# Peptides against a protein of PDB entry 2AKA, part 57

Target 1, 299 residues: chain A of PDB entry 2AKA
Amino acid sequence: MEDLIPLVNRLQDAFSAIGQNADLDLPQIAVVGGQSAGKSSVLENFVGRDFLPRGSGIVTRRPLVLQLVNSTTEYAEFLHCKGKKFTDFEEVRLEIEAETDRVTGTNKGISPVPINLRVYSPHVLNLTLVDLPGMTKVPVGDQPPDIEFQIRDMLMQFVTKENCLILAVSPANSDLANSDALKIAKEVDPQGQRTIGVITKLDLMDEGTDARDVLENKLLPLRRGYIGVVNRSQKDIDGKKDITAALAAERKFFLSHPSYRHLADRMGTPYLQKVLNQQLTNHIRDTLPGLRNKLQSQL

## One batch from the design tools (peptide; aimed at target 1 L7 L11 A14)

Design b2_p24_2_s4 (made by RFdiffusion4, then SolubleMPNN; from b2_p24_2, 12 letters changed)
Fold by OpenDDE base, seed 3:
Structure b2_p24_2_s4 (fold): chain B 299 residues (1-299), chain A 24 residues (1-24)
Amino acid sequence: as target 1 above (299 residues)
Amino acid sequence: SLQESLEKIRSLFPEIDELVKRLQ
């Protein structure tokens, strides 16, 4: 069977070169969340590698189109660096940082111009995500005072599109009713048709509290539901804890937790990856006829 | 370039068209 996601990836690459005013609403998943919500950790857990910029405050400053492709080989490629294969994922991180700085300058500003990164790996399912800058109210470094609004405006360029699914990443150790991710999703998707909820930091909740009602889709219902994940702690990352070991610990967490054990088969990063692959594939199938017609009218 | 991108899109259209036909 022909892979729908790789086909759309080629379209996405072609449209990326046309710039921001692409009149084509491509089927995609935009990742939204507040700063430190755990977005980067979720994406790295899919790949099984540390490759995203790290730091305090806003780390993602350009949209990152992350194209995961199941392959027998493991390497990365950038659209802006044609012909270069990256096998060292630290070099991938450095390239993202360098390419970001090249466009945004040294002031930690943002740019709506995407970086297109394709990762081939035997450890991934076909999946394309657009990682967006984390929502923040606090400027860091030399960021302009209006950075919050600049980020919001950038996010709105993606999440307002009808064919954009929204991966709303929220930490469980914060009030989910006040989640920046869920707020922006509710604004542009009031019926919860395009939003998938991810709940991170379940292991960091106060003793005697749990996110069971959220994960069971009872508190803030989304049509596509919620998936809980447990990411590596910053200590684990700094200690170079293997992602495979972290995924095993995540599985153990859900299985052993009284509030989550009954949901354990529908939780965790591997399940999230499967769901996102299926959701994106189905979404492409549903939207492709319309996309075909739009393309035909523009040729 | 814009022209290169347009050419890529044009080249992908037949594949998309065929895929849509197979999915219907």
Scores: peptide ipSAE 0.411, ipTM 0.902, DockQ to the pose 0.707
OpenDDE base, seeds 1, 2, 4, 5: peptide ipSAE 0.409, 0.408, 0.390, 0.387; ipTM 0.902, 0.904, 0.895, 0.895

Design b2_p24_3 (made by RFdiffusion4)
Pose (drawn by RFdiffusion4):
Parts: structure tokens; sequence; C-alpha cells
Structure b2_p24_3 (pose): chain A 299 residues (1-299), chain P 24 residues (1-24)
């Protein structure tokens, strides 16, 4: 039903101002990744526009509830900016930065207060993800020293919940067994039943190696599987993001790679969007029947 | 708050209607 994701979108809006309550458990997807995993590029390729803050290290310092709605028109709105329509995605980026600084004392720390961003676009399927601060060790920033733990603690508040599906994002040009995202997903989902794997930067692997075994779900099995993507950034005449060309380059990559050709129809951003829309919808269908009564008891 | 209560009541009504449609 095309109605389940929108219904949960209303619940997320309603609970945006309700502080942490370990018992509140809405069906949703949390995006988890190490800082080097390229998780912003995955989201920006869904939207087809650069719109996330840029900087060294952390990009998301408050949880971003990103609600993508397929639309004939293209604009964005923040719950905290009542009635305003954003049509220039550079301004969307600037608002994320400003609203974040408005809340965070230090210009580099984190906060659990979410930013609720809804994007209407022809480039997206109906899908909602909660983007969370990326993981890192060296607190190379400017306060605080325990920042690694503050980030991990914030991630755990989301992903220890049973109705929270985990989108674990890992770069292919690293030791996938040592993926921060897959490891934290294993700590809370040992059976791998509610983690969806995303492998980025497949085009950056060393010569003569590939990620076939992981993409075929053999090496690090997850019930919901893995999906590979690449960010072959193309810019138009004005030097701005050209998503049609970028998606074609990604499609050319999978069709031409001898290790991946036979999986090409199950790789890439369009397919990932399809899979997330489907899995999120089915998950909501599964959890909605008991939801109203359960919420009353938990509030 | 009263505003939040009203918003949640409306949402609960929609959840009830949605559950009836899922049963069919």
Amino acid sequence: as target 1 above (299 residues)
Amino acid sequence: SAELTETLEDIFEDIDTMNERLEE
C-alpha cells in the first residue's frame, strides 16, 4: 500500500519533539556507517542533488529524518520551517547547517534533536531513512574527546530498538570484515535479520580484487542482502550534479565489470531505492497492526 | 500538550482505518 510510508511519516513528525524514550519503537530505517563509507553520496544520489553539509569528518550532527516522496514537482520542506518551500538544494544544505549550529553549542558536537526534512522529487521513490552521525575514532575536530562514544551511544539508542531496520553502509575499498557499520549491526542484530547491507566505492577496489562474495551474500550473510553502488560523479555545464549521467555511469560500471555483470540488475541506486521502498513498506505492514495499542502503553 | 494529543488522536483514527483495510 502506497499509504504505509506516509502514515509512518506523520508519526515521525509527531514524535520529532518528543525526547528519547527507550520504549517508543516506530518502524523505520536508520543509516549507519563509518565516516569513510560515503553514506552522504548514497543519499544525494537518491535525491539527485547535493544537499548535505560538507566538511571534514562528521556531516550529520543531528539525526536527519529524510522523507523522500515521489512527485512530479521538485522541492523540499523542513518541519521546523513551517510552510517554506525550498527549491534550491544549496539552500537546503545551508538550512541543515544553520539549524544544526542553532542547537549545538560547540560547532562540532552532536545532538539527539532530529531535523525533519521531506523531499518531493521525480528522482525518488517513496522512502524514509533516518541518517545518523558517522562513526570514527580520532576525535579530530574540536570537542568533545569522547565524541566516538557519544556517536556510538546515539546510534545505539536507535538501532537497539526491534522495529529499527539497519542500513549498514561500508566502502568496498576496505576490510569489510572490519566495517564499523556491519560490526555495530552485529552487536544488536546478531542473526542479521534486520540489517540491509550497502557496499559503496566498488569502482575504487584494488586492481584484481572484487567484492563478488559479499554482494552474492556468501561471505558475510544477511537475510535482507547486500546492494552495491558507485558514485561516478558527473557535473553539468554549470558544474552542478547531473544525476541522469551519474546513474548511467553507474549502470555502465556494473554491466562492464566481469565480476558483477551477472548481478547488475540487482545493483545500483535505482535498485537500492526499490528495495528500500519495498522492505520498509512490508516492515510497516508487519508492525502496524499492534502499533496503536503498543504506543499508548509506552508513552 | 493538547495540540500533540489532538494530532495523535487523528493519527490513531487513521491507523484504525488502515488496519481494517489490511484485514480485507

Design b2_p24_3_s1 (made by RFdiffusion4, then SolubleMPNN; from b2_p24_3, 12 letters changed)
Fold by OpenDDE base, seed 1:
Structure b2_p24_3_s1 (fold): chain B 299 residues (1-299), chain A 24 residues (1-24)
Amino acid sequence: as target 1 above (299 residues)
Amino acid sequence: SAEFQKKLEEIFKEIDKLNKKLAE
């Protein structure tokens, strides 16, 4: 089953090249979350590199199809820049920013046209995620006043698809009942069949509080459950703290926390990556029968 | 484009092959 994710990657690339990726019901995982929910950090932790745009407000302004491929070598490739191998991940970040600006302009607008980024690394499992713009309620800078609705419309193009799994990223240090990620997931997946919950910022919760009930799938049940992670702080990111060290700290956090120790083996970024790999692989397998005919009918 | 059609056909052949394996 090792070839299932790469097969879908080829489909994604082919359809992206003709501008039809968003309209097709491919088996994929869309990442949704509010601004500052920790989406970018989760993705970077998978790769072990800093390569995503950072900043205040809307950071991701185009869908990013992030294709992780296990390889003996480490480099990145963009579909829009075929033949160029990026070994400096800062250059990857710059290319994402440049390509985003090329299409959206400098007004921090959004575009539904995906950026396809493939990362080869010995430190990743095969995994493809579609990172979507962070949900926001407040326009920043020169953004149009209806930017919230534009983002939501863009997200809906992906998450309404039946074969789209939803990685809902929510911070633990905010009211989970008001999580933008969980709200949109509930809207399009009311039975919680396609949604995987990720709870970030567990280390930033108020003293005496925990997210145990959420992580144990007892508060807002999802069929596919919840996985807690601890990302680097903004200070750590600015200081370029090593992701490997951060992952070790994450493991220590779960092991040492009275409320999470019993869940520690089912928490953390490495476990999340493994689960997503398995979930996506199985999902592709389940949808593969009839996929050809379905795709042809949508063209 | 013709190139896209060819690429798509190749991918579909692979899908068919995998489906056959999964059915066994």
Scores: peptide ipSAE 0.283, ipTM 0.844, DockQ to the pose 0.914
OpenDDE base, seeds 2, 3, 4, 5: peptide ipSAE 0.269, 0.263, 0.257, 0.267; ipTM 0.837, 0.830, 0.828, 0.835

Design b2_p24_3_s2 (made by RFdiffusion4, then SolubleMPNN; from b2_p24_3, 13 letters changed)
Fold by OpenDDE base, seed 5:
Structure b2_p24_3_s2 (fold): chain B 299 residues (1-299), chain A 24 residues (1-24)
Amino acid sequence: as target 1 above (299 residues)
Amino acid sequence: SSEFQKELDELFEEIDKLNEKLKE
């Protein structure tokens, strides 16, 4: 079963090359979250590198098909520039920005055309995620007033597909009942069958409050459950805090917190990566029967 | 394109092989 994710990666690349990726129901995980929900930090923590664009507005303006592949070497490759191996992840970030701007322009517009990025690393599990633009209600730059709806329409192209799992990223320091990620997930997955909840910013909650009920899957039950994580703060990122050190601090946070210590072994970024690898692998296996016929009918 | 079709056929063949393996 170790080759299931790479197989789907090849399918994604093939269909992206002909511009039909968004219309196909591939077994995949779409990442959704509001602006500043900590989505980018979660993805970077998987790789252990800073490589995603940063900013105050919507940073992801095109779908990013992030294909993590366990390998003996560490490098990245883009589908749009085959044969070029990136070993400097700052260059990866710059390429994402450049390729985004090439299609959308400098007005911070969005495009449904995905960027396919494959990262080989000894520090990752096989895992493919489709990072989608952050949900927002506030246009930035030269964005049109209806940018919120444009983003939602783009997200819906992915999350409405039956074989799409949804990684819903929500910050704990905001009202979870009003989480954009959980709301959209509930809209398209009302029974909570395809949604995996990620709760970020647990370390930023007010004293005397916690997200225990959510993490124990008691408040807003999802069949696939919730996983809490602690990301680097913006200050830590600006200060170039090491991701490895941050992961150690995350572990310490869960172990030492009275509300979360009993859940500590089922929390944190490393556990999240493991769970996503397993769930994606199993999901591909479960959807593989009939996948060929389904894809052929959609072409 | 012919190249795409060839790649797709190869991928579908791999899917078929995996499906047979998973039935065991």
Scores: peptide ipSAE 0.433, ipTM 0.903, DockQ to the pose 0.768
OpenDDE base, seeds 1, 2, 3, 4: peptide ipSAE 0.430, 0.412, 0.379, 0.429; ipTM 0.903, 0.898, 0.885, 0.903

Design b2_p24_3_s3 (made by RFdiffusion4, then SolubleMPNN; from b2_p24_3, 13 letters changed)
Fold by OpenDDE base, seed 4:
Structure b2_p24_3_s3 (fold): chain B 299 residues (1-299), chain A 24 residues (1-24)
Amino acid sequence: as target 1 above (299 residues)
Amino acid sequence: SSELQKKLEELFKEIDELNEKLKS
C-alpha cells in the first residue's frame, strides 16, 4: 500500500513529460476553492513551510501538482528543472512564480499546463494534490474579463474525471451554501461521492455562530465528510508565525471550543493530512484495476 | 521519446504486478 501514491506520482511525471497530463484520468485529488478560501495555507501547513505564492487575486495560475513524499531529508524538486534540489522554500516560491510567469506572461493569465513540484520531508505523509487556480469573479491585472470562466473550464478538466477526488475548501466565515468550492463539487459530483470538504477560518466566525452542523455532516452531507482547520491569519503569516505554533494553536482551538471539542480528534490539519493520505491510497487501490488499459488508450 | 515510452512500459508493468497482488 505504501507504494501506491509513489507509483501514481511516477505516472503523473511521465505523462506530464509528454503533455498528456490534463487528459488523463489518474487517481488524484484536485483542490478547489474560491480566492482567499485558505487553500495555500492548508497546503503549506502540510509541508510546514511557506512556499506558495501569496498576494491578492489569483495566486495559483497554473495547476500545481504537489507531490509530498515522506523522506529522511527535506528538499523540493521541480519536474521542469530536473537535478536541482531546493532546500530553501523561499526559492521554491520564487521558482513557482517564475515558471508561472514564463508561460502565462506578466498579465496574470492562466495556463492549464501543470507545474510538477515534489517535496521530500520527514514531516509529511505521502500525498499528492493538484492545486487549481482559485475561483474568482474579479479579473486582476491584465486578465481578460472572462477569467472566471477560463478558470472554471480549467477546473472542469480535472474535477469531471471519474477518478478525481475533490478537496473542496470553503471558509466558515462566509455562507457555505454559496461556497464556490461546494458548488462546483456539487455540479460534477451531485451525490457527494468524490468530494472531501475542508472548512477553514472557523476561528473567524461571528460570535455565537459555529459550523458544527456542517462538520458533523448534517447540513450538506458528503460521503467523505468534512474536516475543519484553523490556518494562520494573514497577519500571522506576515509576522512569520511558525507553522508548528499555528498547528498547536489549531489543536487548542478545537479542544477548547464548546461546539467542536467533541470533534477535536477528527479536526485539524494533521488529521486532514492523514485522512487525505488514507483516502488517496484507498482510491488508487480501487482504481488500479484496469488503470493500465485506460491510460494506454489515452496515449 | 523511446526512453519515455520505456519508462511508461515499466510503470504499466508495475501496475500489472500490483493488480496481481491485490487479487490475492
Scores: peptide ipSAE 0.309, ipTM 0.856, DockQ to the pose 0.741
OpenDDE base, seeds 1, 2, 3, 5: peptide ipSAE 0.308, 0.304, 0.312, 0.308; ipTM 0.856, 0.857, 0.858, 0.857; seed 3 fails the geometry check

Design b2_p24_3_s4 (made by RFdiffusion4, then SolubleMPNN; from b2_p24_3, 12 letters changed)
Fold by OpenDDE base, seed 1:
Structure b2_p24_3_s4 (fold): chain B 299 residues (1-299), chain A 24 residues (1-24)
Amino acid sequence: as target 1 above (299 residues)
Amino acid sequence: SAEFQKELEKLFEEIDKLNEELKK
């Protein structure tokens, strides 16, 4: 059971190396959300390091296959530069940016070619996520006018796959009915069987409002439910607020909030990581009996 | 290509093994 995620990781690496990863229906979790929905922050909180590109507009411009592996040591490795161990996560960020620019150019375009990043850490559970570009309606900078559709097409390549779970990241301080993440998830998963909802920015909601009904799975029911998280603010990130401190603040937030106190043990980044580990493991197990044949038929 | 095929074969063997274990 413990080897299921690593097995899929090796499959991902093998297929990525030959440029066929996006075409295969591997059991995996795709992360979707609008720009600034908090996807990158969630991923960084799992690792406990700042390692993802930051900036205005779309940050992720290529699919990032993020493979978290529990280990006694802390380092990162890229598939495109095998053998190089990164211990400085700022260098990891720079490598992601450089590798992205190498393929997409300097116009902030997107590419469907994944970046495979493996992070070893004693502070993570085994977990693999495919971070996808944030959905946007407005091109920024030198982006092509049809960037919205390019992003959507890229996302659809992943989320339409039967074995793809969808981590739909939505900010609570926006109308959830208009969530880009939930919309795309509903489009490809109308019964909510493959979608896990993540609600970010709960701390930024207007006074007197809360997302209790959503988090209790009463408003927009998903089989796999919703998990609320509180990420660092942009100010906190710019100020280099420690992620450990942020996680403590997140816990405090849920415990002290009248609307969320009763849910506190089923909220927050650590719980999300645990749930995703379990969900992915179970999902791989459930798909494993037919996986070989399916993969062979797709090659 | 040869490396890929070898790795894929190994992975498929592991899948088969795991499937057998899961049936128990």
Scores: peptide ipSAE 0.458, ipTM 0.917, DockQ to the pose 0.845
OpenDDE base, seeds 2, 3, 4, 5: peptide ipSAE 0.432, 0.423, 0.438, 0.452; ipTM 0.912, 0.909, 0.913, 0.916

Design b2_p24_4 (made by RFdiffusion4)
Pose (drawn by RFdiffusion4):
Structure b2_p24_4 (pose): chain A 299 residues (1-299), chain P 24 residues (1-24)
Amino acid sequence: as target 1 above (299 residues)
Amino acid sequence: SAETEEELEDIFEDIDEMNERLEE
């Protein structure tokens, strides 16, 4: 039903101002990744526009509830900017930065207060993800020293919940067994039943190696599987993001790589969008029947 | 807040209607 994701979108809007309550558990997807995993690029390739803050280290300092709605027209709106329509995605980026600084005292720390961004676009399927601060060790920033733990604690508040599906994002040019995202997903989902794996930067692997065993779901099995993507950034005449060309380059990569050709139809951003839309819809269908009564008891 | 309570009441009605459609 094309109605389940929108229904949960209303619930997320309603609970955006409700502080942390360990018992509240909406069906949703939390995006988890190490700071080197390229998780912003995955989201920007869904949207087809660069719109996320840029900087060294952390990009998301408040949870970003990103609600993508397939539309004939292209614009964005923030719940905290009632009635305003953003058509220039550079301004969307600037608003994320400004609203974040408005809340965070230090210009580098984090806050649990969400930013609720809805994007209408022909480039997206109906899908909602909650993007969370990326994980890192060296607090190389400017306050606080325990920042690694503050980020981990914030991630755990989301992903320890049973109705929270985990989108674990890991770069292929690293030791995937040592992926921060997959490790934290294993701590709260030991059976791998509610983690969806995303492998990025497949085109950056060392010569003569590949990630076929992980992509085939053999090496680090997850019930919901893995999906590989690449960010082959193309810019148009004005030097801006060209998503049609970028998606074609990604498609050419999978079709031409001897290790991946036979999986090409199950790799790439369009397929990932399809999978997330499907899994999120089915998950909502599964959890909605008991939801109203459960919420009353938990509030 | 009162506004949030009103929005949740409306959403709960919509959840009830949605559950009836899922049963069909």

Design b2_p24_4_s1 (made by RFdiffusion4, then SolubleMPNN; from b2_p24_4, 12 letters changed)
Fold by OpenDDE base, seed 3:
Structure b2_p24_4_s1 (fold): chain B 299 residues (1-299), chain A 24 residues (1-24)
Amino acid sequence: as target 1 above (299 residues)
Amino acid sequence: SSSLQQELEKLFEEIDKLNEKLAE
């Protein structure tokens, strides 16, 4: 079953090459969340490298199909520049920015055309995620006033698909009942069958408050449950805090916190990666029957 | 392209094999 995710990756690449990105109902995980919810940090923590664009406002402006592949070597490849192997992840970041700007221009506009990035690493499990633009209500820079709706429309192209799982990323230091990620997930998945909740910024909650009820799946139940994570702070990122050290600090946080200690073995970035790998693999397996016929009919 | 079609057919064959295995 270890080859199921790579198989879907090849399908994604093949269909991307023919420009049929929006019509595909491949088994995949779409990552949704508000701006500054911590999506990019979660993805970078999986890889153990800083490679995603950073900045204020909307950072992800095109869907990023991030294909993580366990390998003995560490490098990245883009579908749009086949044959070029990136070993410097700063160059990966620059390529994402350049390729984004090539299509959207410099006005911080968005495009529904995905960027396909494959990362080979000994430190990752096989996992494919589609990172989507962060939901926002406030245009920045030269963005159009209707950017909120443009982003929502783009998200809907992915999350409405029956075979799309939804990784809903919500910060704990905000009202979770008003989470943009959970709202959009509830809209397209009212029974909570396709949604996995990620709770970030647990370390930034007000003193005397915790997200225990959410993490125990008691407040807003999802069939696939919730996983809490602790990402590096922006200060830590700017200071180039090592991701390995951050992961150790995350583990320590859960183990030492009175409200989360009993959940510690089911929390944190490494556990999240394992769960996502397993859930995606199982989801692919369950959707393989009929996938061929469905895909062939769309050609 | 014909090359792309051939690649897709190979992928479909792999899917078929997997489906057969899963049905057992």
Scores: peptide ipSAE 0.154, ipTM 0.767, DockQ to the pose 0.749
OpenDDE base, seeds 1, 2, 4, 5: peptide ipSAE 0.106, 0.138, 0.132, 0.133; ipTM 0.739, 0.766, 0.752, 0.757

Design b2_p24_4_s2 (made by RFdiffusion4, then SolubleMPNN; from b2_p24_4, 10 letters changed)
Fold by OpenDDE base, seed 2:
Structure b2_p24_4_s2 (fold): chain B 299 residues (1-299), chain A 24 residues (1-24)
Amino acid sequence: as target 1 above (299 residues)
Amino acid sequence: SKELQEELEKLFEELDELNEKLAE
């Protein structure tokens, strides 16, 4: 079954070439969360490189179809510039920013047109994620006054699809009951069948508090459960802290924490990547019957 | 394009083959 994710990747690329990527019900994982929830850091930790745009406000302004492919070599390719291999991941970040600005302009608006990025690396498992704009309540700068609703509408184009799994990213240092990610997931997946919970910022919780009940799937139960992660701080990112060192610190955090030590083998970014690979592979297998007919009818 | 059509046909054939294999 090792070829299932690559096959879906090729389908995604083919349909993107005809401008129908957003309308397809392909087996995929959409990443949702509020601004500053830690989505970008999770994705960068999978790759082990800094390659996503950073800044205040809305960072992701177009859907990013991120196709991770295990390979002996390390490089990135964009669908919009085929044949160009990126080995410098700073150039990857710049290309994402340039391609985003080309379509959205200078007003920091959003576009539903995806960017397709494939990353080959020996440090990744085969995994495809659709990174979506962070949910916001307040327009920043020259953003349209209805930007909140534009983002929501864009997210709904993906998460309402039956074959779409939802990676709901929520920070632990905020009220999880009011998580934007979990709210939107509950709206489109009321039985919690398609949602995987990710809890970030566990290291930033107030002393004497923990998210044990959430991580044990006892507070807001999801069929696919929750996985806790610890991302680099903004200071660490600005200081160019090595991701490998950050992953080691994450492991140490879970092992040394009284509330999480018993869960440590089912926590952290490496475990999350493994789980997502397995769940996506199984999900593709389950959705393959009849997929050809569905896709052909959409052409 | 013709190339895209050929690619899609190939992908659909691969899907059919996988479906047959999984059904066994």
Scores: peptide ipSAE 0.296, ipTM 0.861, DockQ to the pose 0.720
OpenDDE base, seeds 1, 3, 4, 5: peptide ipSAE 0.080, 0.078, 0.078, 0.081; ipTM 0.717, 0.720, 0.722, 0.725

Design b2_p24_4_s3 (made by RFdiffusion4, then SolubleMPNN; from b2_p24_4, 11 letters changed)
Fold by OpenDDE base, seed 1:
Structure b2_p24_4_s3 (fold): chain B 299 residues (1-299), chain A 24 residues (1-24)
Amino acid sequence: as target 1 above (299 residues)
Amino acid sequence: SKELQEKLEELFEEIDELNEELKK
């Protein structure tokens, strides 16, 4: 069971090398959400490091296959530069930016070609996520006018796959009925069988409002449920607030909030990571029968 | 290409082995 995620990682690496990763129906989790929904923060919280590009508009412009591997050491490796171990996560961020720019150019365009990043850490569970570009309706900078559709098309290449689980990241301080993540998930997973809901920005909700009904899976039921998280604010990120401190604050938030206290043990980034590890492992196990034949037929 | 093919074959064998283990 412990080898299932690493096995899929090796498959991802192999298929990425031939440019076919996006076309294959591997058991994996695709992360979807609108711009500024908090996707990057969730991923960084898993690692406990700042390593993803930041900025206004579309930050992720290529799919990022993020492979978290529990290890005694902490370092990162890219598939496109094998043999180089990154121990400075600032350099990891810079490499992501450089590699993105290399393929997309300077116009902040997007590319469907994944970046494969493996992070070894004693602080992570084995977990692989495919971070996808944030959905947007407004082009930024020199982006083409149809960037919204380009992003959607890219997302659809992943989320339409039967073996793709969807981590739908939605901010609580926005109307969840208008969540881009939940909308796209509903489009491709109308019965909510493959979708895991993540609700961010719970700490930014208006006074007197809460997302209790959503988190209790009563408003928009998903088979796999919802998990609330509290990420660092942009101010905290700019101020280099420690992720460990942020995780403690997140725990405190849920424990002290009248609407969420009873859910506190099933909320927060650490719990999310655990759930995703388990969900992915089980999902791989469930899809493993016939996977070889399926993959071979797609090659 | 040959190396990749060999790698894929190895991975497929691992899948087969794991499937056998899961049947127990």
Scores: peptide ipSAE 0.331, ipTM 0.870, DockQ to the pose 0.742
OpenDDE base, seeds 2, 3, 4, 5: peptide ipSAE 0.319, 0.320, 0.325, 0.318; ipTM 0.867, 0.865, 0.867, 0.866

Design b2_p24_4_s4 (made by RFdiffusion4, then SolubleMPNN; from b2_p24_4, 16 letters changed)
Fold by OpenDDE base, seed 1:
Order: sequence, then structure tokens, then C-alpha cells
Structure b2_p24_4_s4 (fold): chain B 299 residues (1-299), chain A 24 residues (1-24)
Amino acid sequence: as target 1 above (299 residues)
Amino acid sequence: SSELQQQLDQLFQEIDQLNAKLQS
């Protein structure tokens, strides 16, 4: 089963080359969430590197197909510049920004054309995620007034697909009932069959409040449940706080918190990565029968 | 391109092989 994710990666690469990636029903995980929900931080914590664009407003403006591959070496490769190995993850960030701007222009518009990034690392499990633009209601800069709907339409191209799992990222310090991620997930997956909930910012909740009921899958039940994580603060990111140290702090947070201690072994970024690897592998296995015929019919 | 078609054919063959293995 270890070869299933790499197989789908090769399919993604092949179909990206012909510009049909957005319309294909590949077994994949789409990452959805509001702006500042913590999506980028979760992805960077998987890699253990700072490599995603940062800033205010819409940061992710193209779908990012992030293919994590366990390897003895650490480097990144883009599909649009084959043969170039990136060992400096700052250069990876710059390439994402440059490639985004090349297609979208300088107005901070969005494009449905994916960027395909493969990261080889000894610190990752095999995992492929499609990071999607953060949902927003407020245009920034020169963005068109209908940017909210453009983002929504882009997300719908992915999350409406039957073989798409949804990683719904929601901050705990906001009303979960109003979570953009859970709203869109509920729209396309009303029975909660394809959705995995991620709850961020648990460390930023008001004193005397907790997300225990959510994490125990009692408030808004998902078949695949919820996993809580604690990301680095913006101050920690700006200060280049080590991700390994942040992961240790996350573990300590769950172990020491009265409301979460009993869940600690089923929380945190490392556990999330493991679960996603397993979920994706199993999902590929389950969808593999007839996949060839389905893909051929879409060509 | 012919190269892309060959790549896809190979991938589809691998899918078929994996399906056969998983169903056995």
C-alpha cells in the first residue's frame, strides 16, 4: 500500500501537464479554511520548514498540490521547472510567489491553475494535499469586489468531486458554527463522510472555554472526526521559531491542558500527519477499482 | 503528445496491476 500515494502523484503530474487537473476526480485531500485559519502553518509543520507565502489577506491564490514524499534527502521540486532541486526553502517560497504572480498578475487575483510542488524529506510521511485559497468576504488591494465568489467557485471545483476528501481547517477562537470551512464542507458533504476537521488556535481560546466537545466529535459530528493542533504564533513565525520546538510545545499543551489531556495521543500535528497518510492511502485503495476507466472517460 | 500518452498508459497499467493484486 506504500506505493499508492506515489502512483496518484504521478497521475496528478501527468494530468497537470495537459491542464486538466481541476476537472479530474482523483482521490485527493483538498484543504479548505477561512483566511488566517492556520492552513499554511499546518502544512509547514508537516514539512518542518517555512516555505509558504505569508502576509495579510489572500496568501494562497492558486491551488497548491503539495506532494510530501518520505526520503533520505531533503529538497523540493516544482513541476513547472523540472530538474531544479531546491534545498533552500526560502527559495521555494519565492518560487511559489513568482509563479503565482506570473499567472495572476500583480493585482492579487486568483487562478484555478495548480502549482505542483513535491517535497522530499526524512521528516514527512507520504502525503498529498491540495491547498486552496482561503475563503474571504473582504477584497484586499486591487482584488475584484467579487473575489469571495471567485474563491468559492474555485473551491467548489475540487470539493464537489466524489473522490475528494476535505480537510476543513477551523480556528477554535472563533465561532465554529460560523466556520467557513465547515460551512462549505456541509454544503458538498452534508452527511460528513468526506470531511476531516482540523481545529487550530486552541491555545488562543478565552480562559474558561475549551473545544472539548468539538474534538470529541459531539458538537458537529464528522464520520472522520476532528484533530486539534497548536501552530506557531505569528510572532513565533516572524522570529523564526524552530518548528521542532513548536511541535514539542504543542505536545506539552495537550498533555497539560485539563480539557485535552485525555485526547492528547489523538491530537497534534504529528498525529494529524499520520491520520492523513492513512486516510489518503485507504481512500486511494478504495477508489482504485474503476479509476482507470473514470480517468479515461474524463480525457 | 506521444510521450504523455505512453506515460498515461504505463500508469493505467500499474493501476490494473494493483487492482489485480488487491482483489486477490
Scores: peptide ipSAE 0.327, ipTM 0.868, DockQ to the pose 0.733
OpenDDE base, seeds 2, 3, 4, 5: peptide ipSAE 0.324, 0.318, 0.321, 0.316; ipTM 0.868, 0.862, 0.866, 0.863; seed 5 fails the geometry check

